# Ledger of designs, part 141: peptides against a protein of PDB entry 5HB3

Target 1, 150 residues: chain A of PDB entry 5HB3
Amino acid sequence: RQMQDRCMSEYNQRIRNAPEGSIDPFRMACYKIIGRCDLSNRSLDGLQTDVNDWIWLQFNLARETDRSLELAGESYGLAELQASIREIGLKHFPKTAAEDTNGSFGMFFYLQILAGMFEQAIAYLYPFSYVDAVHFAIALTYYGLLRPVD

## One batch from the design tools (peptide; made by RFdiffusion4, then SolubleMPNN)

Design b1_p29_7_s4 (from b1_p29_7, 19 letters changed)
Fold by OpenDDE base, seed 2:
Structure b1_p29_7_s4 (fold): chain B 150 residues (1-150), chain A 29 residues (1-29)
Amino acid sequence: as target 1 above (150 residues)
Amino acid sequence: MEKEHEEFYELYKKVEKKLIEELTKLLNS
C-alpha cells in the first residue's frame, strides 16, 4: 500500500511538473506496471513496443483488485479485458475462412485463450481448423478449463 | 477503448507485414 501510494504520487508529480521531453518513458512504464497508475491509459507512451509487449501489458494490468481501494474509473479487470478482446475480434479479425486472407485467425484465437475465453476460442477456431479446434478442446477439457455441455 | 483497439491493430499489422515478407523471401529463394 505504501509503495503504491508513493508510485502514484511520483507519477502524478512528473506528469504535471516535468518539462516536456524530460520524462523517462521507462520510469513511467514502471509506475504504470508496478504502481498501477493511470489505468485509464493502458499504453506505454514514448516506448517502441511490439504486439507482444502490448499483450503482456494488458494482461498484467488486468487484475481483480478490491474495488474499494481503486478510485472509481480506474478499475481494470479480466472482464474489461475480455470485452476489449471481443471488440478487437469484431473489428479486425476474420469471422469466416473466406474472409481470412493472411491467416490472422490464429492471433485472435490466441488472444481469446489468454483471456480465458475458452469456449468462444474453440468455437471461433473450429471453422478455420476443425482438427486444431478438437485438439485444443480435448486439452482444455482435460485441464478442467472447458466445461463440456452435458 | 477505441484507442487501445487501434493501437493493437497497428502493432499487429506491423508483425503481419513482416511475416509475409519473410515468407515471400523463403518461397522465392
Scores: peptide ipSAE 0.228, ipTM 0.727, DockQ to the pose 0.356
Fold by OpenDDE base, seed 1:
Structure b1_p29_7_s4 (fold): chain B 150 residues (1-150), chain A 29 residues (1-29)
Amino acid sequence: as target 1 above (150 residues)
Amino acid sequence: MEKEHEEFYELYKKVEKKLIEELTKLLNS
């Protein structure tokens, strides 16, 4: 808690008072990751990042913390991450095999699996690759990760 | 939330483009 408070203080001070272009983007990234500062903005500005970095960041920031200790509007847990992934899927990924022009369905399947959205992931994969969906379903069931259909 | 979704999409599109290019090269070789 003390470290987090210190990070937040320094982060806020730098954002408000630092001259333009003087902020070390790596330092700011450290404050965001370690101190969970400004969770409403989950972008690492000023850094050359790729999709893997983005994924890594989202999952690391998605922590179940005491919401009372977070600043107003900065709550970010697994539920929020899952909601974001759903929205990304709805907006940017094919919903059916007929809509798939670039074969991008695999990435969205992957994101859902990482986020623990197993039932949705299998349901999504099924129309694109029946065989793969069945294999994943079997595996996930074996490990107790799929909910039985009521 | 909208901003981060678009950021992901742009980053992914870069990867997708590279993959398509690589696959195309492999198929033409």
Scores: peptide ipSAE 0.222, ipTM 0.724, DockQ to the pose 0.346; fails the geometry check
Fold by OpenDDE base, seed 4:
Structure b1_p29_7_s4 (fold): chain B 150 residues (1-150), chain A 29 residues (1-29)
Amino acid sequence: as target 1 above (150 residues)
Amino acid sequence: MEKEHEEFYELYKKVEKKLIEELTKLLNS
């Protein structure tokens, strides 16, 4: 808690008082990741990131911490991440096979799987790739991650 | 949240473009 408070203090101080361009983006990233500072902004400003970095960051920040311990009132857990992924899907990914021109459905399927949205992931994948959906469904069921509808 | 979604989309589109280019190259070879 003391370390987190210190991180928050330093993070806020640097954001407010540091000259433009003088902030080490890696240091700021450390404060964000370790100190969970400014969770409303889950981007790493000033860093060249790719899609994998983005994914990694979202999942790293999505911690099931006791909301009671989150001082800043900003909670970011799995539920919020799942909600974000749903919104991304609705906005940016094809809903039907007819809309899929570039095979982007796979990325959305992947995101859903990572977020533990197994039923939704399989349901989404099914119209795009029946065979893959069945294989994943079998595998997920085998590991007890997919609840078959009786 | 909206900003993050847009960031993801832009990052993904870069990857998607590369994948399409590679696949196209493979199919035309």
Scores: peptide ipSAE 0.232, ipTM 0.732, DockQ to the pose 0.382
Fold by OpenDDE base, seed 3:
Structure b1_p29_7_s4 (fold): chain B 150 residues (1-150), chain A 29 residues (1-29)
Amino acid sequence: as target 1 above (150 residues)
Amino acid sequence: MEKEHEEFYELYKKVEKKLIEELTKLLNS
């Protein structure tokens, strides 16, 4: 916790006192990841990142912690990440096979699987690829990750 | 949260565009 407190202190000091554009973006990224600083902003400004880096960051920051123990009262857990993925899906991904023009449904399916949204992921995938949906459903059920209908 | 959602979208669109371009090249070759 001492390291986290130091990261938070240095992060806040740099944000407040450093001239704009003078801060090392890699250092700020370290403070964000290790110190969990400013969880309301989950972007790595000033860094060249790709979609995989974005995904990695979101999942690393999404920790199940006691909100009462979080510094500065900020919390970001799996529930918030799942909500974000849902919103991304609603806004940016096809809802039906008829809307799919470039096969982007696979990315949204992937995000839901990573976030543990298994039932929703299978339901989403089925109209796009029923064979794949069935295969994933069987596998997820075998490992106890998909809840069967009674 | 909307800012992060849009960041994802922009990053994904860059990849998607590149993939479409590569696929188009392959189909036209």
Scores: peptide ipSAE 0.229, ipTM 0.731, DockQ to the pose 0.335

Design b1_p29_8_s1 (from b1_p29_8, 20 letters changed)
Fold by OpenDDE base, seed 2:
Structure b1_p29_8_s1 (fold): chain B 150 residues (1-150), chain A 29 residues (1-29)
Amino acid sequence: as target 1 above (150 residues)
Amino acid sequence: MDEAVDRLLAEYHARLEAAKAAAEAAAAA
């Protein structure tokens, strides 16, 4: 708790008081990750990142805590992440195989799997790749992550 | 939705398109 408070204090102080361009983006990233500072901005500014870095950050920031216990007054958990992934799917990924132009469906499938949206992920993948969907369904069922329809 | 992820996904799609174009060019060559 003391470390988190210190991180938040330093983070806020630097964001507000430091001249533009003088802040070490790696240091700020550390404060964000360790201190969970500024959860409304779940990105790493000033760093070259990709979608994998983004999703990794989301999971690191996500906590299953009561809203009342969040020091930052912000709640971010798995449910919020799943909601974000749904929105991402609607906006950035093909909804049908006919809409697929660049094979990006695999990334959305991957994001859903990471977020534990297994049924939705399989349902999504099925029209794009039947074989892959079946294999993943079998594997997920084997590990008890996918409930077979009776 | 986070503007950052929108940008990242746009870049991701651009990379995929570039890769596809490169593959097609290589196949035509």
Scores: peptide ipSAE 0.440, ipTM 0.851, DockQ to the pose 0.720
Fold by OpenDDE base, seed 5:
Structure b1_p29_8_s1 (fold): chain B 150 residues (1-150), chain A 29 residues (1-29)
Amino acid sequence: as target 1 above (150 residues)
Amino acid sequence: MDEAVDRLLAEYHARLEAAKAAAEAAAAA
């Protein structure tokens, strides 16, 4: 808590008071990750990142806390992350095999799996890759993560 | 939705398209 509070304080101070262009983006990233600062902006500005960095950050920032105690706009848990993944899917990934032009469906499947959206992930993957969908379904069922329908 | 992730995914798709084009060019040579 003390470390988080210090990070939050430093983050806010630098955002407000630092001259333009003087802020070290790596330092700010550390404050954001450790202190969960400014959860309305769940990205690392000024850094070269990719989708894997983004999803890693989302999981580091997501917390299952008493939402009633959180300020508006600062509540971010698994449910919000899952909602973001759904939105990403609608906007950035093929909805059907016929729309697939570059094989990007695998990334969306991956994101859904990471977010614990197992049934949706398998359902999504099935029309793109039947064999892979079946293999993942078997594995997920074995570990009790997928609920088979009779 | 976060503009950052939109950009990242656009870049991701661009990389995939570039890789696909390169593979097709290599196969055609």
Scores: peptide ipSAE 0.436, ipTM 0.849, DockQ to the pose 0.722
Fold by OpenDDE base, seed 1:
Structure b1_p29_8_s1 (fold): chain B 150 residues (1-150), chain A 29 residues (1-29)
Amino acid sequence: as target 1 above (150 residues)
Amino acid sequence: MDEAVDRLLAEYHARLEAAKAAAEAAAAA
């Protein structure tokens, strides 16, 4: 807790007082990750990142804490992340095999799996790659992560 | 939705399209 508070303090101080262009984006990233600073902005400004970096950051920032103990606007858990992934799917990924132009369906499947959206992930993958969907379904069922429908 | 993820996904799709175009060009050669 003490370390987190120090990170938040340093983050806020640098954002407010540092001259333009003088802030090390990697240092700011460290404060954001450790301190979970400014959860309304879940990105690493000033760094060249990709989708894998983005999703890693989302999971790093997500916490299943008692929401009653968090300040207003600082609640971010798995449910919020899953909601974001659903929105991403609707906007940026093909909904059917006929809409797939560049094979991006695998990335959305991957994001859903990471977020624990197993049933939705398998259902999504099925029309794009039947064989892969079946193999993943078997594996997920074996580990008790997928609930078979009777 | 976060503007940052929109940008990242646009870049992701652009990379996929470039890779597809390169593969098609290689197959045609």
Scores: peptide ipSAE 0.436, ipTM 0.848, DockQ to the pose 0.719
Fold by OpenDDE base, seed 3:
Structure b1_p29_8_s1 (fold): chain B 150 residues (1-150), chain A 29 residues (1-29)
Amino acid sequence: as target 1 above (150 residues)
Amino acid sequence: MDEAVDRLLAEYHARLEAAKAAAEAAAAA
């Protein structure tokens, strides 16, 4: 808690008072990750990142805490992450095989799997790759992660 | 939605398109 408070203080001070171009983006990233600072902005500004870095950050920032104990704006858990993944899917990924022009469907499937959206992931993958969807469905069922409809 | 995510995914798609174009060019040669 003390370290988190210190990170928050330093983060806020630097964002408000530091001259443009003087902020070390790596240092700011450390404050964000360790202190969970500014959860409304879940990105690493000033750094070259990719989708893998982004999803890694989301999981590091996500906490399963009692929402009643968190201050307003600090609540970010798995449910919020899953909601973000759904929104990303609607905006950036093909909805059908006919819309797939560059093979990006695999990335969205991957993101859904990481976020624990197993049923949705399999349902999404099925029209793009029947064989792969069946293999993943079997594996997920074996481990009790996929609930077959009775 | 976070503008950063939009940018990252745009870059991702651009890389995929570039790779596709390169593959098509290689197949035509």
Scores: peptide ipSAE 0.432, ipTM 0.847, DockQ to the pose 0.720

Design b1_p29_8_s2 (from b1_p29_8, 23 letters changed)
Fold by OpenDDE base, seed 3:
Structure b1_p29_8_s2 (fold): chain B 150 residues (1-150), chain A 29 residues (1-29)
Amino acid sequence: as target 1 above (150 residues)
Amino acid sequence: MDKTVDELLSKYHAKLAAENAKKALEEAL
C-alpha cells in the first residue's frame, strides 16, 4: 500500500505540475502498470506502441476485483475488455470476406481468442477460412473452452 | 472507444496496406 500510495502521489503530481515535455513517458508507464494509476486512461501516452502492446496493457490492467473497493469509474475487468473488442470489431475489421481488402480478419480473430470470446471468434473466422475455423473449433472443444450452445 | 486504440488500428491498417502494395509491386516486376 505504501508503494502504491507513493506511485499515485508521484503520478498525480507529475500530471498536474510537470512542465510540458518534461515527463518521462516510460516512468509514467511504470506508474500506470505497477501502481495502477489513473485506470480510466488505459493508454501509454508518449510511447510508440502497436495493437499487441495495447492488448497486453489491457490484460495487465484488467482485474476481477470487488468493485466496492475501487474508485468510481475505475473498475475494469474482462467483461469491459470484451465489450471493447466487440466495438473494435464493428469499427475496424471486415464483416465478410468480400469486405476484406488487406487480410486483416486474422487480427480480429486473434483479439477475440485472447479475450476468451471463443464462440464469437470461431463464428467470425468461419466465413473467411473454413478449414482454420474447423481446426480451432476442434481444439477449443477438446480443451473444454468452446460452448456452442451458449 | 479509446482514441488511442483507434489510432493504433488505423496505423495497423495503413501499414498492412502498404506492405500489400509493396508485395504486389514486387510480384509485378
Scores: peptide ipSAE 0.406, ipTM 0.846, DockQ to the pose 0.696
Fold by OpenDDE base, seed 2:
Structure b1_p29_8_s2 (fold): chain B 150 residues (1-150), chain A 29 residues (1-29)
Amino acid sequence: as target 1 above (150 residues)
Amino acid sequence: MDKTVDELLSKYHAKLAAENAKKALEEAL
């Protein structure tokens, strides 16, 4: 708690008082990740990142355990992440195999799996890769993660 | 929707398209 408070204080001070371009983006990233500072901004500004970095950050910030300590409006959990993944899918990924020009369907499948959206992930993958969808469905069922619709 | 993720995904698709084009060229050769 003491460390978190210190991180938050330093983060806020630097954002407000540092000259433009003088802020070390890696240091700010550390404050965000460790101190959970400024959860409304779930990005790492000033850093060259990719989709994998983004999703890693989202999972790191999406904590269910400390909701009681989070101020109203700053809570970010799995449900919010899942909603974001759904929106990403609608906007950025092919909905059918016929729309797939670059083979990007695997990335969206991956994001859904990471977010625990197992049923949706399998349903999405099925028209793109039948064999893979079946294999993943079997595995997820084996581990009790997939709920077959009766 | 987060502007950052939109940009990241745009870059991802561009990269993927470039890689596919390169692969197609290499196979044609």
Scores: peptide ipSAE 0.414, ipTM 0.849, DockQ to the pose 0.710
Fold by OpenDDE base, seed 1:
Structure b1_p29_8_s2 (fold): chain B 150 residues (1-150), chain A 29 residues (1-29)
Amino acid sequence: as target 1 above (150 residues)
Amino acid sequence: MDKTVDELLSKYHAKLAAENAKKALEEAL
């Protein structure tokens, strides 16, 4: 807690008081990851990143903790991450095979699987790749991760 | 939705499209 408080203090001070353009993005990233500062902004500004970096960061920031213990009333868990992935799907990925021009459906499937959204992931994949969806469904069921609807 | 995520995904789609175009060209040659 002491370390977290210190990180939060430093982060807030720099955000508010640092001269324009003088903020070290790597230092700010450290405060965000270690200190869990500014969880409303779950990105690394000023750094070259991709989707893989983004999802990695989300999992590092997402914690199932007692919200009463979170500083400044900020909380971010698996449920919030899953909600974000749903929104991403609605905005950035094809809804049907007919809308798929570049084969990007696999990335959204991947994100859903990582977030434990197994039923939704299989349901999404099915119209794009029947064979793959069935294979994943079998595997997930075998390991007790998928709950088939009768 | 986070603005950064939107930008990242836009770049992802652009990259994927470019790669597919390149692959198609190579296969046609």
Scores: peptide ipSAE 0.414, ipTM 0.850, DockQ to the pose 0.748
Fold by OpenDDE base, seed 5:
Structure b1_p29_8_s2 (fold): chain B 150 residues (1-150), chain A 29 residues (1-29)
Amino acid sequence: as target 1 above (150 residues)
Amino acid sequence: MDKTVDELLSKYHAKLAAENAKKALEEAL
């Protein structure tokens, strides 16, 4: 808690008082991750990032503990992440194989799997790649992550 | 949904499209 409080304090101070361009983006990223500062903004400003970095950050920021104990007064857990993934899917990824122009379906499948949305992921993948969907379904079932259907 | 992820995904799609175009060109040559 002490470290978190310090991070929050320094984060807020720097955001408000530091001259423009003087803030080390890596330092700010550390405050974001360790201090869980400004959870409404789950991004790393001033850094070159990609989708993998984004999803990694989301998991690092997500907590399934008592939200009332969050110092930032903000909560972010798996449910919120899953909601974000759903929104991403609706906006940025093909809904059917016929809409697929560049083969991006795999990325959305990947994001769903990472977020634990296994049934949805398999259902999504099936029309794009039957064989892969079946293999993943078998594997997920083996590990008890997917319920078989009769 | 935050603006950042939208931008990242836009960049992702652009990159993917460019790569696919490059691949298609290479296959055509």
Scores: peptide ipSAE 0.419, ipTM 0.852, DockQ to the pose 0.727

Design b1_p29_8_s3 (from b1_p29_8, 19 letters changed)
Fold by OpenDDE base, seed 1:
Structure b1_p29_8_s3 (fold): chain B 150 residues (1-150), chain A 29 residues (1-29)
Amino acid sequence: as target 1 above (150 residues)
Amino acid sequence: MEATIDRLLSEYHQKLAEKREEAERLEAE
């Protein structure tokens, strides 16, 4: 708790008082990850990142904390991440095999798997790659992660 | 939706398109 409070204090101080462009983006990233500062902004400004970095950050920030202890504006859990991934899917990924031009469906499948959206991931993959979808379904079922629809 | 992920995904799609074009060129040679 003391470390988190210190991180928040330093983060807020730097955001408010530091000249524009003088803040070490890596330091700010550390404050965000460790101190969970400013969870409404889930980006790392000033860093060259890719989709993998983004998803890694989202998982680090997504915590199942007792919502009663977090300020309403700072609550970010798995459910919120899953909602974000659904929105990403609707906006940025092909919905059908006919719409797939660049083979990007695999990335969306990957994101859904990481977020624990197993049923949706398999359902999404099935029209793009039947064989792969079946293999993943078997594996997920074996580990008890896929809930068979009764 | 966060502007950052929109940008990152746009860049991702662009890279995939470039790779596809390169692969098609190599297959045509």
Scores: peptide ipSAE 0.383, ipTM 0.823, DockQ to the pose 0.739
Fold by OpenDDE base, seed 4:
Structure b1_p29_8_s3 (fold): chain B 150 residues (1-150), chain A 29 residues (1-29)
Amino acid sequence: as target 1 above (150 residues)
Amino acid sequence: MEATIDRLLSEYHQKLAEKREEAERLEAE
């Protein structure tokens, strides 16, 4: 708690008082990740990032902290991430193989897998790549991550 | 949905499109 409070204080102070462009983006990232500062802004400003960096950040921020200790407004967990992934899917990824022009379905599959949305991921992948979907389904089942519907 | 991820995904799609076009060009040669 003390560390978090200090991180929050430093983070806020720097955002408010630091000259524009003088803030080390990596330092700010550290405050965000370690101190869970400003969880409403889940982006790393000033850093050139890609989708992989973004998802990595989301996972680091998505802690199953005892919700009882987190202020209701700052709770970001796996469920919220999964909801975000669903929204991303609806907006940015093909829904059918016929809509897939660039083979981007794999990225959405990947994001779903990372988010633990295994059933949804397999269901999504199936129409795009049957063989891959089956292989992943077998693997996920083997590891007990996919519950086959009887 | 955060503007950041929208941008990142747009960039991702653009890169994929470029790669595809390049691959098609190379196959046509």
Scores: peptide ipSAE 0.390, ipTM 0.828, DockQ to the pose 0.737; fails the geometry check
Fold by OpenDDE base, seed 3:
Structure b1_p29_8_s3 (fold): chain B 150 residues (1-150), chain A 29 residues (1-29)
Amino acid sequence: as target 1 above (150 residues)
Amino acid sequence: MEATIDRLLSEYHQKLAEKREEAERLEAE
């Protein structure tokens, strides 16, 4: 707790008092990841990142059990991440094979799998790649990760 | 967060499109 408080203090001081452009983005990233500072902004500003970096960050920042230890309004868990993934899917990924021009469906499938959205992931993949969807379904079922439809 | 991921996904799609175009060019040669 003391370390976290120090990180928060340093983070806030730097954001408020540092001249524009003088903030080391790597240092700020460390405060965010290790110190869990400013969880409302779940991005690494000033760094060149990709979708993999983004999703990695989201998982590192997500907490299910320690919400009570976080400041009000800074709670972020798996449920919120899953909601974000759904929104991303609606906005940025093809809904059908006919809409798929660049083969990006695999990335959305990947994001859903990472987020534990197994049923939705399989359902999404099925029209794009039947064989792959079946194989993943078998594997996920074997490991007890797919819920049987009652 | 939304703006960041929107940008990242836009860049992702752009890169995929570029790769596709490059592949098509190579196949046409």
Scores: peptide ipSAE 0.380, ipTM 0.822, DockQ to the pose 0.815
Fold by OpenDDE base, seed 2:
Structure b1_p29_8_s3 (fold): chain B 150 residues (1-150), chain A 29 residues (1-29)
Amino acid sequence: as target 1 above (150 residues)
Amino acid sequence: MEATIDRLLSEYHQKLAEKREEAERLEAE
């Protein structure tokens, strides 16, 4: 708790008082990740990032904590992340194999798996790669992660 | 949706397209 308070204080001080362009983006990233500062802004400005970095950050920031205990007042959990992944899928990824020109379906499948959207991930993968979908379905079922449809 | 993820995905698709074009050029050679 003391460390978090220090991180919050330093983060707020730097955002308010530092000249433009003088803020070390890596330091700010550390405050965000470790101190959970400014959870409303889930991006790392000033850093060269990719989709993998983005999703990693989202998972680190997503916590199933009792909302009552979070000092930051904003709760970001798995449910919000899953909602974001759904929206991403609708906007940025092919819905059918015929629409897939660059083989990007694998990335969306990956994002869904990471977000625990196992049933949706398998359903999405199925029309692109039947064999892979079946293999993943078997594996997920074996580990009790895929709910059988009653 | 955050402008950040939209940008990142656009860049991702661009990189994939470039890789595909490169692969096609190498196969034609």
Scores: peptide ipSAE 0.386, ipTM 0.825, DockQ to the pose 0.684

